# Ledger of designs, part 25: peptides against a protein of PDB entry 4XPM

Target 1, 160 residues: chain A of PDB entry 4XPM
Amino acid sequence: VMLHSKNVKGFLENTLKPYDLHSVDFKTSSLQSSMIITATNGGILSYATSNNDVPKNSINEINSVNNLKMMSLLIKDKWSEDENDTEEQHSNSCYPVEIDSFKTKIYTYEMEDLHTCVAQIPNSDLLLLFIAEGSFPYGLLVIKIERAMRELTDLFGYKL
Target 2, 67 residues: chain B of PDB entry 4XPM
Amino acid sequence: DIKGTIAFDTHGNVIESTGVGSQRIEDIGDLSKVTLDAEGFAQVQGDSLLVHLYKRNDITLAVYTSA

## One batch from the design tools (peptide; made by RFdiffusion4, then SolubleMPNN)

Design b1_p10_6_s3 (from b1_p10_6, 6 letters changed)
Fold by OpenDDE base, seed 3:
Structure b1_p10_6_s3 (fold): chain B 160 residues (1-160), chain C 67 residues (1-67), chain A 10 residues (1-10)
Amino acid sequence: as target 1 above (160 residues)
Amino acid sequence: as target 2 above (67 residues)
Amino acid sequence: SLFDKLLEDI
């Protein structure tokens, strides 16, 4: 089944939902943003944000989108550097994972007061990117993005 | 009587924390070095609290109780 | 157990 643009948007919106660990009475905030970007140029192919209080087509919405573009570029650049750095790949901020025999890596990055994680969709030119508040623990964020990645098999091997 | 919890992964990153556990994130360094039994369980006495450790599938849970 | 419940929640 081909993943169409509307399906991708809906998928990303669903990833925004918080974790609620009832057993230990722990609940996170919603993700601030969830994005699919190009690994080559950091261009945004699809995105979702939890900030729905801004009127559409307003100057504030435009500014928010511009901020996402900036974040995308910065994270793509950092990711590209780390993919060419053996030392960074062995840090606690890098999680090698295997999904259906495809290898990829999850990186965690502190961006100002935000917690982010990014992963290359296996064998593709695409990155999945989560942006969360600083209160969102990295260990749980990594679990979240890994499980999300497992649902994007239609994008495995996607080349621009 | 649980006073708090910390769950963390093999990289030492927090998965969740509650109660007194939220104030003891620094314990992860020592807790990660504790030898567990065949069932992935251990108990550690720490500063007036008893820590119950559980590990499975690269996830460790520390449960803090009074002791 | 609490641990089992946590693993289920995650």
Scores: peptide ipSAE 0.755, ipTM 0.954, DockQ to the pose 0.858
Fold by OpenDDE base, seed 1:
Structure b1_p10_6_s3 (fold): chain B 160 residues (1-160), chain C 67 residues (1-67), chain A 10 residues (1-10)
Amino acid sequence: as target 1 above (160 residues)
Amino acid sequence: as target 2 above (67 residues)
Amino acid sequence: SLFDKLLEDI
């Protein structure tokens, strides 16, 4: 079954939901943004944002979208650099993971006061990108994006 | 009895923190070096708190108690 | 146990 763009958007919206660890009374904020971007040029194929209180087609919305475009490009560039840097791949900011025999890496990046993580969807030209507030711990963010990627098997091997 | 918690991964990155644990993130470095028993458990005496350590599936939980 | 509950929550 092919994952249509509408389904992808809905999936990303669902990833925005916070973690609630009831056992220890720990709850995160919602993700600020969740995106699927191209690994080639950082173009946004689909995105969701928790800040939906801005009127549509307003200058504030346009600025918000432009900010996402900037963030995606910056993170893509950093990811590309790290993929060509053996040392960075062995840092604590890189998590090698295996999903259904497919290997990929999760990278965590501090972007000003935001916590971000990005991972190549296995064997694809696509990256999954989460942007969270600084209060969202990296260890949990990594778990979140790994779990999310396991639900995107339809995109494994996707080429532009 | 629980004063706080810290959960962290094998990279030393925080998964969650609560209570006094939120103010003791620097403890992760030392806690990650503690030898656990066969069940993945250990107890470590801190400054004024006792730390109960649990590890399974690459996740470590530190529970801080007064005794 | 608390740890088991945490692992379940994650």
Scores: peptide ipSAE 0.761, ipTM 0.954, DockQ to the pose 0.877
Fold by OpenDDE base, seed 4:
Structure b1_p10_6_s3 (fold): chain B 160 residues (1-160), chain C 67 residues (1-67), chain A 10 residues (1-10)
Amino acid sequence: as target 1 above (160 residues)
Amino acid sequence: as target 2 above (67 residues)
Amino acid sequence: SLFDKLLEDI
């Protein structure tokens, strides 16, 4: 079966859940946002957010969505720059990974007081983007997005 | 008794931290340089605490104990 | 061990 819009939305919502490491009694906050965006223009194809307290269709909701649009564009731009910079690809902020014989990279970016992580869905024109609070450690955020990407095999090779 | 923990990846980025480990994130730099045995274990003296190091699957865990 | 348990949690 293929991922449809509703399925993708549900998937992203599930990624918002906090990480709970019971063995060491360490638990994160929920992700602030989770998105699938285009690698070409940073356009949001689907998103989920933990901020569900804002009334629908309110000005505050619109502002929130606009903020996500802005962030997605900025992160896409930074990602694009790094994809064209060999030195950045060898920095500690870049994690080359391989999923089912497909190669991709995970990047971590500090966005103001937020911790973000972005990765190209293997062989696709899509990026998966996590936005978390500053308390969410980058190493765990990377693991989280890698695990999530492994569940998006239906989107591998997706071209716009 | 465990006083705290730090887990970190091969890039030196934190995976988790608890207890005294949360206050000793700067130790990662030195801990990452420690030579581990064939099983991926080491013990390092750190101030008044003993640090137990474990590494596997690109993840390093530092466990801080009094002894 | 604690490490094994942690790896399982991750």
Scores: peptide ipSAE 0.747, ipTM 0.953, DockQ to the pose 0.838
Fold by OpenDDE base, seed 2:
Structure b1_p10_6_s3 (fold): chain B 160 residues (1-160), chain C 67 residues (1-67), chain A 10 residues (1-10)
Amino acid sequence: as target 1 above (160 residues)
Amino acid sequence: as target 2 above (67 residues)
Amino acid sequence: SLFDKLLEDI
């Protein structure tokens, strides 16, 4: 199945679901946001948010979208800097991973009181970005985004 | 009886925490240094709690018990 | 075991 814009939106919405570890009676909150952004400019190509209570076309919705745009740009900038910093790539905030023989990195970033993680979709000009509450553990967030990345093979190698 | 748990990755980041484990995240530093046996298991006696350690696939689980 | 169950949940 080819990834269409609508399909990508649905995929991102599905990633918002909380993690429920029944074996130890641990459950997270839903992700606040999930986005695919450009690695070049931090532009949002697709996004999903758990805040569905905001009326459409309202000022509050516009403000929330603007906030996402700002966060995406900031995270892209941090990511770009780290991609050019060998020491940052070897810090505990960077997780090298391999998916289907493609190498990529997952970075964790604290954004005010939010926990975020971002990863370049392998060989692409795209980044996958998760934004969660501060109560969402980084280790589990990394696992979550890695698993999600494995489902985006259609975007591997995508160039703008 | 289990008093709590902490699961963490090789970077020392938390995967999950429950019970007393949620209040002992700082233990990860020391727990990560514990030598495990061939089966990926170890026991560490703390203050009043016994910690059971399990590791597999770069994930470590610490289970806190009273005995 | 609890650990095995946890790994399955993840």
Scores: peptide ipSAE 0.713, ipTM 0.950, DockQ to the pose 0.874

Design b1_p10_6_s4 (from b1_p10_6, 6 letters changed)
Fold by OpenDDE base, seed 5:
Structure b1_p10_6_s4 (fold): chain B 160 residues (1-160), chain C 67 residues (1-67), chain A 10 residues (1-10)
Amino acid sequence: as target 1 above (160 residues)
Amino acid sequence: as target 2 above (67 residues)
Amino acid sequence: DLFDKLLEDI
């Protein structure tokens, strides 16, 4: 099944869902945001947010979108730096992973009080980015984004 | 009678925490150094609690119980 | 066991 732009939005919305670990009575919040951005400029190609209580075209909405743009740019910049930093790639904030013979890395970044996780979609110019509350544990966030990337095979190798 | 849990990955990052485990995140450093048996199990005494350690699929689970 | 259940939940 081909993943088109409309499908991408729905996919990202689905990633917002929280974890509910019934066995240990642990439940997370929903992700605040889920995005696909360009690795080159940090531009947002698609995004989803859990906070839908803000009226459309309101100042608050505009501010929230602008905030997402800023965060995406900052994370992209940090990611770019880390991709050229051997030390950072060996930190506990970097997870080398392999999906269908494609290698990529998952990075965790603290952004103010938020927990973020970013990964290059294998062999592509795209990054998948999750933004969660500080209560969302990084280890679980990494698992979440890895699982999500495995569903984005249509974007593997995508070049701008 | 479980008092709490901590699950963490090979990087020492938390996957989940509950009960007393939520207050003992700092234990991960020491727990990650514990040698497990062939079945991926260990039992260690910590404070007044007994910690049952399990490791499978690059995930470690610490279960805190009364001693 | 509990761990198996946890792994299933994840």
Scores: peptide ipSAE 0.749, ipTM 0.954, DockQ to the pose 0.924
Fold by OpenDDE base, seed 2:
Structure b1_p10_6_s4 (fold): chain B 160 residues (1-160), chain C 67 residues (1-67), chain A 10 residues (1-10)
Amino acid sequence: as target 1 above (160 residues)
Amino acid sequence: as target 2 above (67 residues)
Amino acid sequence: DLFDKLLEDI
């Protein structure tokens, strides 16, 4: 199945769903945002947000989008720095993973009071980015983004 | 009777926490160093709580009980 | 057991 832009949007919206670990009575909040951005410029190609109560084309929506643009750029910059820093790649904030024989890395970044997680889609110019509240555990966030990336095989190797 | 839980990964990052476990996140440092048996199990006795440790697939679960 | 259930939930 070819992953079209509309399909990507729907996929990202689905990633917003919270974790509900019934066995231990633990439940997270929904992700605040889920995005696919360019690794080159941090430009947003697709995104989803949990707060859809804001009227479209409103000033509040514009501000929200602008905030996402800012965060995506900042995270991209930090990601780029870490990709050129061997020590950062061996820190507890970096998770090397392998998906279908493709290697990539998941990074966790604290952005103010938010918990974020970013990973390069294998062999691509794209990054998958999750933004969650500070109450969302990093360990679970990493698991979440890894599982999500496994569903994005159509984007593996995508070049701009 | 379970008083709480902590699950964490190999990086020491929390996966989940409940009950008294939510107040004992600092235990992860020590719990990560505990040697498990062949079944990936260990018990660690604390002050008033017993910690049951399980590790599978690089995930560790600590279950806190009164005994 | 509880751990198996947790792993299943994750």
Scores: peptide ipSAE 0.749, ipTM 0.954, DockQ to the pose 0.918
Fold by OpenDDE base, seed 1:
Structure b1_p10_6_s4 (fold): chain B 160 residues (1-160), chain C 67 residues (1-67), chain A 10 residues (1-10)
Amino acid sequence: as target 1 above (160 residues)
Amino acid sequence: as target 2 above (67 residues)
Amino acid sequence: DLFDKLLEDI
């Protein structure tokens, strides 16, 4: 089964849902944004956002999309630097993970007051990127993105 | 009896926090060094609270109680 | 126990 653009968009929208840990009465906010971007240029291939209150094609929507583009580019740049930095790969902000025998890394980045995490989809030219509010704990964010990547096996090895 | 909780991963990053645990994130450093028994359990007395520690699947849960 | 429930929620 191949992931089409509509399927990817729907998948990303689903990742926006908050965690609700009923056992300890802990609930997160929804993710602000979920994106698949290119590892080469930081271009957005698909995205979802929880802020749907802005009228479509409005100036505010355009500004919000532009903001996402800026954030994706900045995060891609940080990721690229870290992928070429052995020391950064051994920091507490880097989680080496293995999915179906494919190795990748999850990085957490503080972007102003936002909590973000990014990971290369295994053997691909694509990055999965989550942007959350500062109240979203990093440990849980990492778990979230790892599990999300496990559902994107169709994109493993994808080259532009 | 539960006053709060903290769950954290092997990197020391928070997974969740509630109650008094939300105000004691700095405890993670010390809690991560506690030796657990064969079942991944320990109890640590801290201030006026007792901390019940559980570790499974690389996740540590600290439960704060008054006794 | 509580921890088991938490692990299930995650």
Scores: peptide ipSAE 0.748, ipTM 0.954, DockQ to the pose 0.919
Fold by OpenDDE base, seed 3:
Structure b1_p10_6_s4 (fold): chain B 160 residues (1-160), chain C 67 residues (1-67), chain A 10 residues (1-10)
Amino acid sequence: as target 1 above (160 residues)
Amino acid sequence: as target 2 above (67 residues)
Amino acid sequence: DLFDKLLEDI
């Protein structure tokens, strides 16, 4: 199955949905944003955002296109640095994972008051990026993005 | 009888927290060092609460009870 | 048990 732009957008929109752990009566907020960006330049190839209580088109709208562009660039830069830093790769903010014999890493980053995590789609020039509120636990965010990547096998090895 | 829960991963990052567990995130450091039995279970007496620990699939769950 | 249910929810 080929992943077309519309399919990717829909996939990202689905990742926005919150966790509801009924067994312990724990529920998260929706993700603020979900993106696929280029590892080279931090350009946004596809994205999805959730609505919040911020007025639409406000200069302070945190999930505005301009804010997303800024966040993607900043996170790409931090990711690039960490990929060349042994110490950062051994911190509790880095999760080495293996999906279908492909190795990648999940990084968690605090960005202002937001919780973010990013991972390179295996052997590709693409990054998957989740942005959540500070109340979204990092451990659960990591699980979320790992499972999302497992559904993006069509993008494994994608080169720009 | 459950007063709260904390679930955390092998990196010590929270997966979920509820009830009194939400105010005891700092317990993760000590709880991660507790020796578990062959079934991945342990009990730890706290200040006023009993902590039931379960570990499976690299996830640890701490359940806080009054007794 | 509770943990099994939690693992299912995750």
Scores: peptide ipSAE 0.749, ipTM 0.954, DockQ to the pose 0.898

Design b1_p10_7_s1 (from b1_p10_7, 5 letters changed)
Fold by OpenDDE base, seed 5:
Order: structure tokens, then C-alpha cells, then sequence
Structure b1_p10_7_s1 (fold): chain B 160 residues (1-160), chain C 67 residues (1-67), chain A 10 residues (1-10)
């Protein structure tokens, strides 16, 4: 069963929620944005953006469609290059993971002052992309996106 | 008395940090080199604090307490 | 403490 656009949008919106630990006094900010993009051309298929209480005119904030498109393309290009570079796949910016016997990789990328991570949905032409503030730890971001991908099994193997 | 914590993965990336741990992220480099016992535990004296290390499932937790 | 943190993360 394939996820419809509305269902995917709602899923992405839920991923925006902050990580709140109760065992220790630790809570993250919300994700700035969450997207599903094509691995082929970096086109945005679905996205969600966090709402801020205070209007910000910072160039580092991704609030416009244009900014999202730019970021999507940049990350897609980096991902594409890394997928064709054995050395990059063995760097600390790459996390090989296995979900239900499907192998994929999670990449972390510093984009200006933002923390991002991207992963190919297993055997698909789609990428899941999280964009967070610099205060969001990479290690936790990786965990977050891995858990999110485990909920997208319907998209495994999806080809354009 | 816990003064702070740092949790990090095998890549040296932070998972969480609290208290004094948030100000000591640079300790990860040294902490990652510490030899753990069979139970995945170690204690390291550093500065005026004692660091308790726990590792399980590729996650290391450092708990900072008073020395 | 570790067990609790781990449980929350996974």
C-alpha cells in the first residue's frame, strides 16, 4: 500500500516534534523542516516546516519554498557525490543502517549553521531529509531519522 | 550527585548532553579512547569531576559526578 | 540511568 500525499505530509509534520527525554533534563528544539525528495533531481515531493512564534528574517532560516528547494538540491547533490565516493561512505558523516533486511545509509551534513541528515529510503528513488538547528545533536538526529524511516516501509522500493 | 551527562555514538557525535556535560563536549575525544571493562564500564578522574562511562549498543554514556 | 535513557531512545 502506497502512502498518499496527505498521509506523507502528516507524517513529516509529526517528525518536526522535538525530542524530549524524561530520564534526564534534555529536550531539543523542533526540526526546522522535514522533506521527502527525489534522489534523481532533488525535487520536493512533500515537506513540513516548523512554525516559529517570533518572525525571523534570518538568512539561515528555511521558511520559504525557495529556501527549501535550494537546500534540497544542495543536499541531493552532496548525497549523490557521496554515493559515488567510497571514501565518503566510510567517513564519520555516513551511517550504514539496515531496516528489515534493507540496507541504506544516513548522511549528516553541515549546511551553514544548520544540522541536516539525509537517507535514501531503502531501494527507492526517494530521500528523507531532516533539517534542524545547530543545537540539535547529530547523533540524535541520526537516531531520529532512522526511526522515522522504519515507519515508511510502504515507500521501500518505490521507483519513479 | 550527578553534575551532568554526555551520550555519544561510535562516530563521536553527541546524542544528548546535560549540565556540565554540555560544556565538556570536547571530552568525547578522550572518553572514546578509554578501555571499558567486561561490563562496558569505566571510571575516569578528570578535573574536579569523576566521569562514569557506560557503553551498550554502540552508545556511550558519560555521567559526571563530584570527585 | 543508562537503561532509562536507552529505553527512551529506542
Amino acid sequence: as target 1 above (160 residues)
Amino acid sequence: as target 2 above (67 residues)
Amino acid sequence: LFDKIFEELF
Scores: peptide ipSAE 0.496, ipTM 0.936, DockQ to the pose 0.883; fails the geometry check
Fold by OpenDDE base, seed 2:
Structure b1_p10_7_s1 (fold): chain B 160 residues (1-160), chain C 67 residues (1-67), chain A 10 residues (1-10)
Amino acid sequence: as target 1 above (160 residues)
Amino acid sequence: as target 2 above (67 residues)
Amino acid sequence: LFDKIFEELF
């Protein structure tokens, strides 16, 4: 199955869904945003957001999109710095993972009061980025993005 | 009865927390140092609660009970 | 309980 732009958007929208554990009384909020961005320029290729209350084409919507762009750029820059920093790669904010023999890293970043995590899609020029409320636990966020990455095999090795 | 839970990973980051566990996130530092048995279990006596520890792979679950 | 949580997470 090929990942087309529409499929990617739908995929990202699905990642917004909260975790709702039934074994214990635990439920998260929905992700605020889920994005695929370029590792080179931080450009947003696709995104989904839970902020559905803003009128379309309104100033507020434009501001929200601009905010996403800003956050994506900031996170991309931080990610790029960390990829060149051995110490940061060994911090508790970095999770080396292997998916189907492909190695990548998941980074967690505090962005103001938001919890974010970002991971390079293996061997690609793309990053998957989750933005959540501060109440969303980092450990669970990491699990979430790892599981999501496993569904993006079509993007493995994607070069711009 | 279970008073709460904390699940955390090997980096000490929370996966989930419920009940009194949500108020004891700071316990992760100490709990992560507990030696588990061959089956990945341990019990730690707290001030007023008993903590049951379960570890499998990279996930540790702490279950808080009164006894 | 752990098994259930684990199953829900993975």
Scores: peptide ipSAE 0.547, ipTM 0.945, DockQ to the pose 0.867; fails the geometry check
Fold by OpenDDE base, seed 3:
Structure b1_p10_7_s1 (fold): chain B 160 residues (1-160), chain C 67 residues (1-67), chain A 10 residues (1-10)
Amino acid sequence: as target 1 above (160 residues)
Amino acid sequence: as target 2 above (67 residues)
Amino acid sequence: LFDKIFEELF
């Protein structure tokens, strides 16, 4: 089974949904953005955003997309640096995880007032990236991206 | 009567918080050091509240009650 | 309560 571009877009859109716990009175905001980017240059292959009120082809939409491009590049660069830094890999911002015998890492990064989380799709040239408001707790964000990663097995080993 | 909760991971990062727990995130540092019994349970008296600690896998839940 | 929270998270 192959994951097509439309399926990827729909998947990312679904990740935007907030956590809404019923056992306790706790609910998060929606993710601001969810993206699959290249680990090589931070290029966006697919993305979803919760801001759907911006008219299509408007200058505001273009600016928002450009902001995503900038953030993806910055996060990719930080990720690349950390992957080559043993100290950063053992910091509190790095979560080693294993999915179906594939090892990867989840990194959390503060981007201005936003909480971000990025992880390399196992054995691939791709990164999964979540961007959330500062109110979204990092511990839950890590859980969210790990669970999402487990649903992207079709992209494991993907090389550009 | 639950007054609040905090759930956190092994890195000390918050997973969820409610009620008085949302105002006591700083407790995670001390709570993470508490020794749990064989069932992953402990109780800690703090201020005017009793904290019930539960740990399973990599998640710790702190439940604040009056006592 | 813990079981319920855990099941909602995972």
Scores: peptide ipSAE 0.546, ipTM 0.944, DockQ to the pose 0.875
Fold by OpenDDE base, seed 1:
Structure b1_p10_7_s1 (fold): chain B 160 residues (1-160), chain C 67 residues (1-67), chain A 10 residues (1-10)
Amino acid sequence: as target 1 above (160 residues)
Amino acid sequence: as target 2 above (67 residues)
Amino acid sequence: LFDKIFEELF
């Protein structure tokens, strides 16, 4: 059974939480944004953002949402190109992974001063997208999105 | 006496860094080439620092200590 | 130390 919209939103909000290690003195910032978008058009199906200090329906909020839409589209386009490029799939920015016998890829993309990673939810028309500050290490970002994707088994195989 | 740490993956990307490790990310290139023993351990003497390497499940941890 | 870090990550 597929997750309800409210459950997906709550899930994405939870992914915003920083990594806080206790064995060593290391803590990341919160993710800037976490989204589920369509692989076909880059449309946002659900999203969460750590920038919650902006009043709802304010001009600043609208601009923020518009920025997310732009970024999602740009990343989707880059992802689409890479998925059709064997060389890019073998680059250092591509992490092939397997979750419960389903194969997918995690891509890391530097977007200006931001660190992003995107992964196709296995056998689906959906992408999971994390946007973080430049201080967020790529290796950890990959681990984070892989772990998050393991919790989205209900979306595996989802087709538009 | 730990002076810092770097954890990195097989792509050479940082997972975490602390202390002096945060200032020595460039060491990953050389550290990734170090031959580990059967248990995934190695030690490398550097510039007044000793680097303890631990690798398990495609994750390498470098711990910097005084020599 | 590695074990602790690993357990926190996974």
Scores: peptide ipSAE 0.497, ipTM 0.940, DockQ to the pose 0.887; fails the geometry check

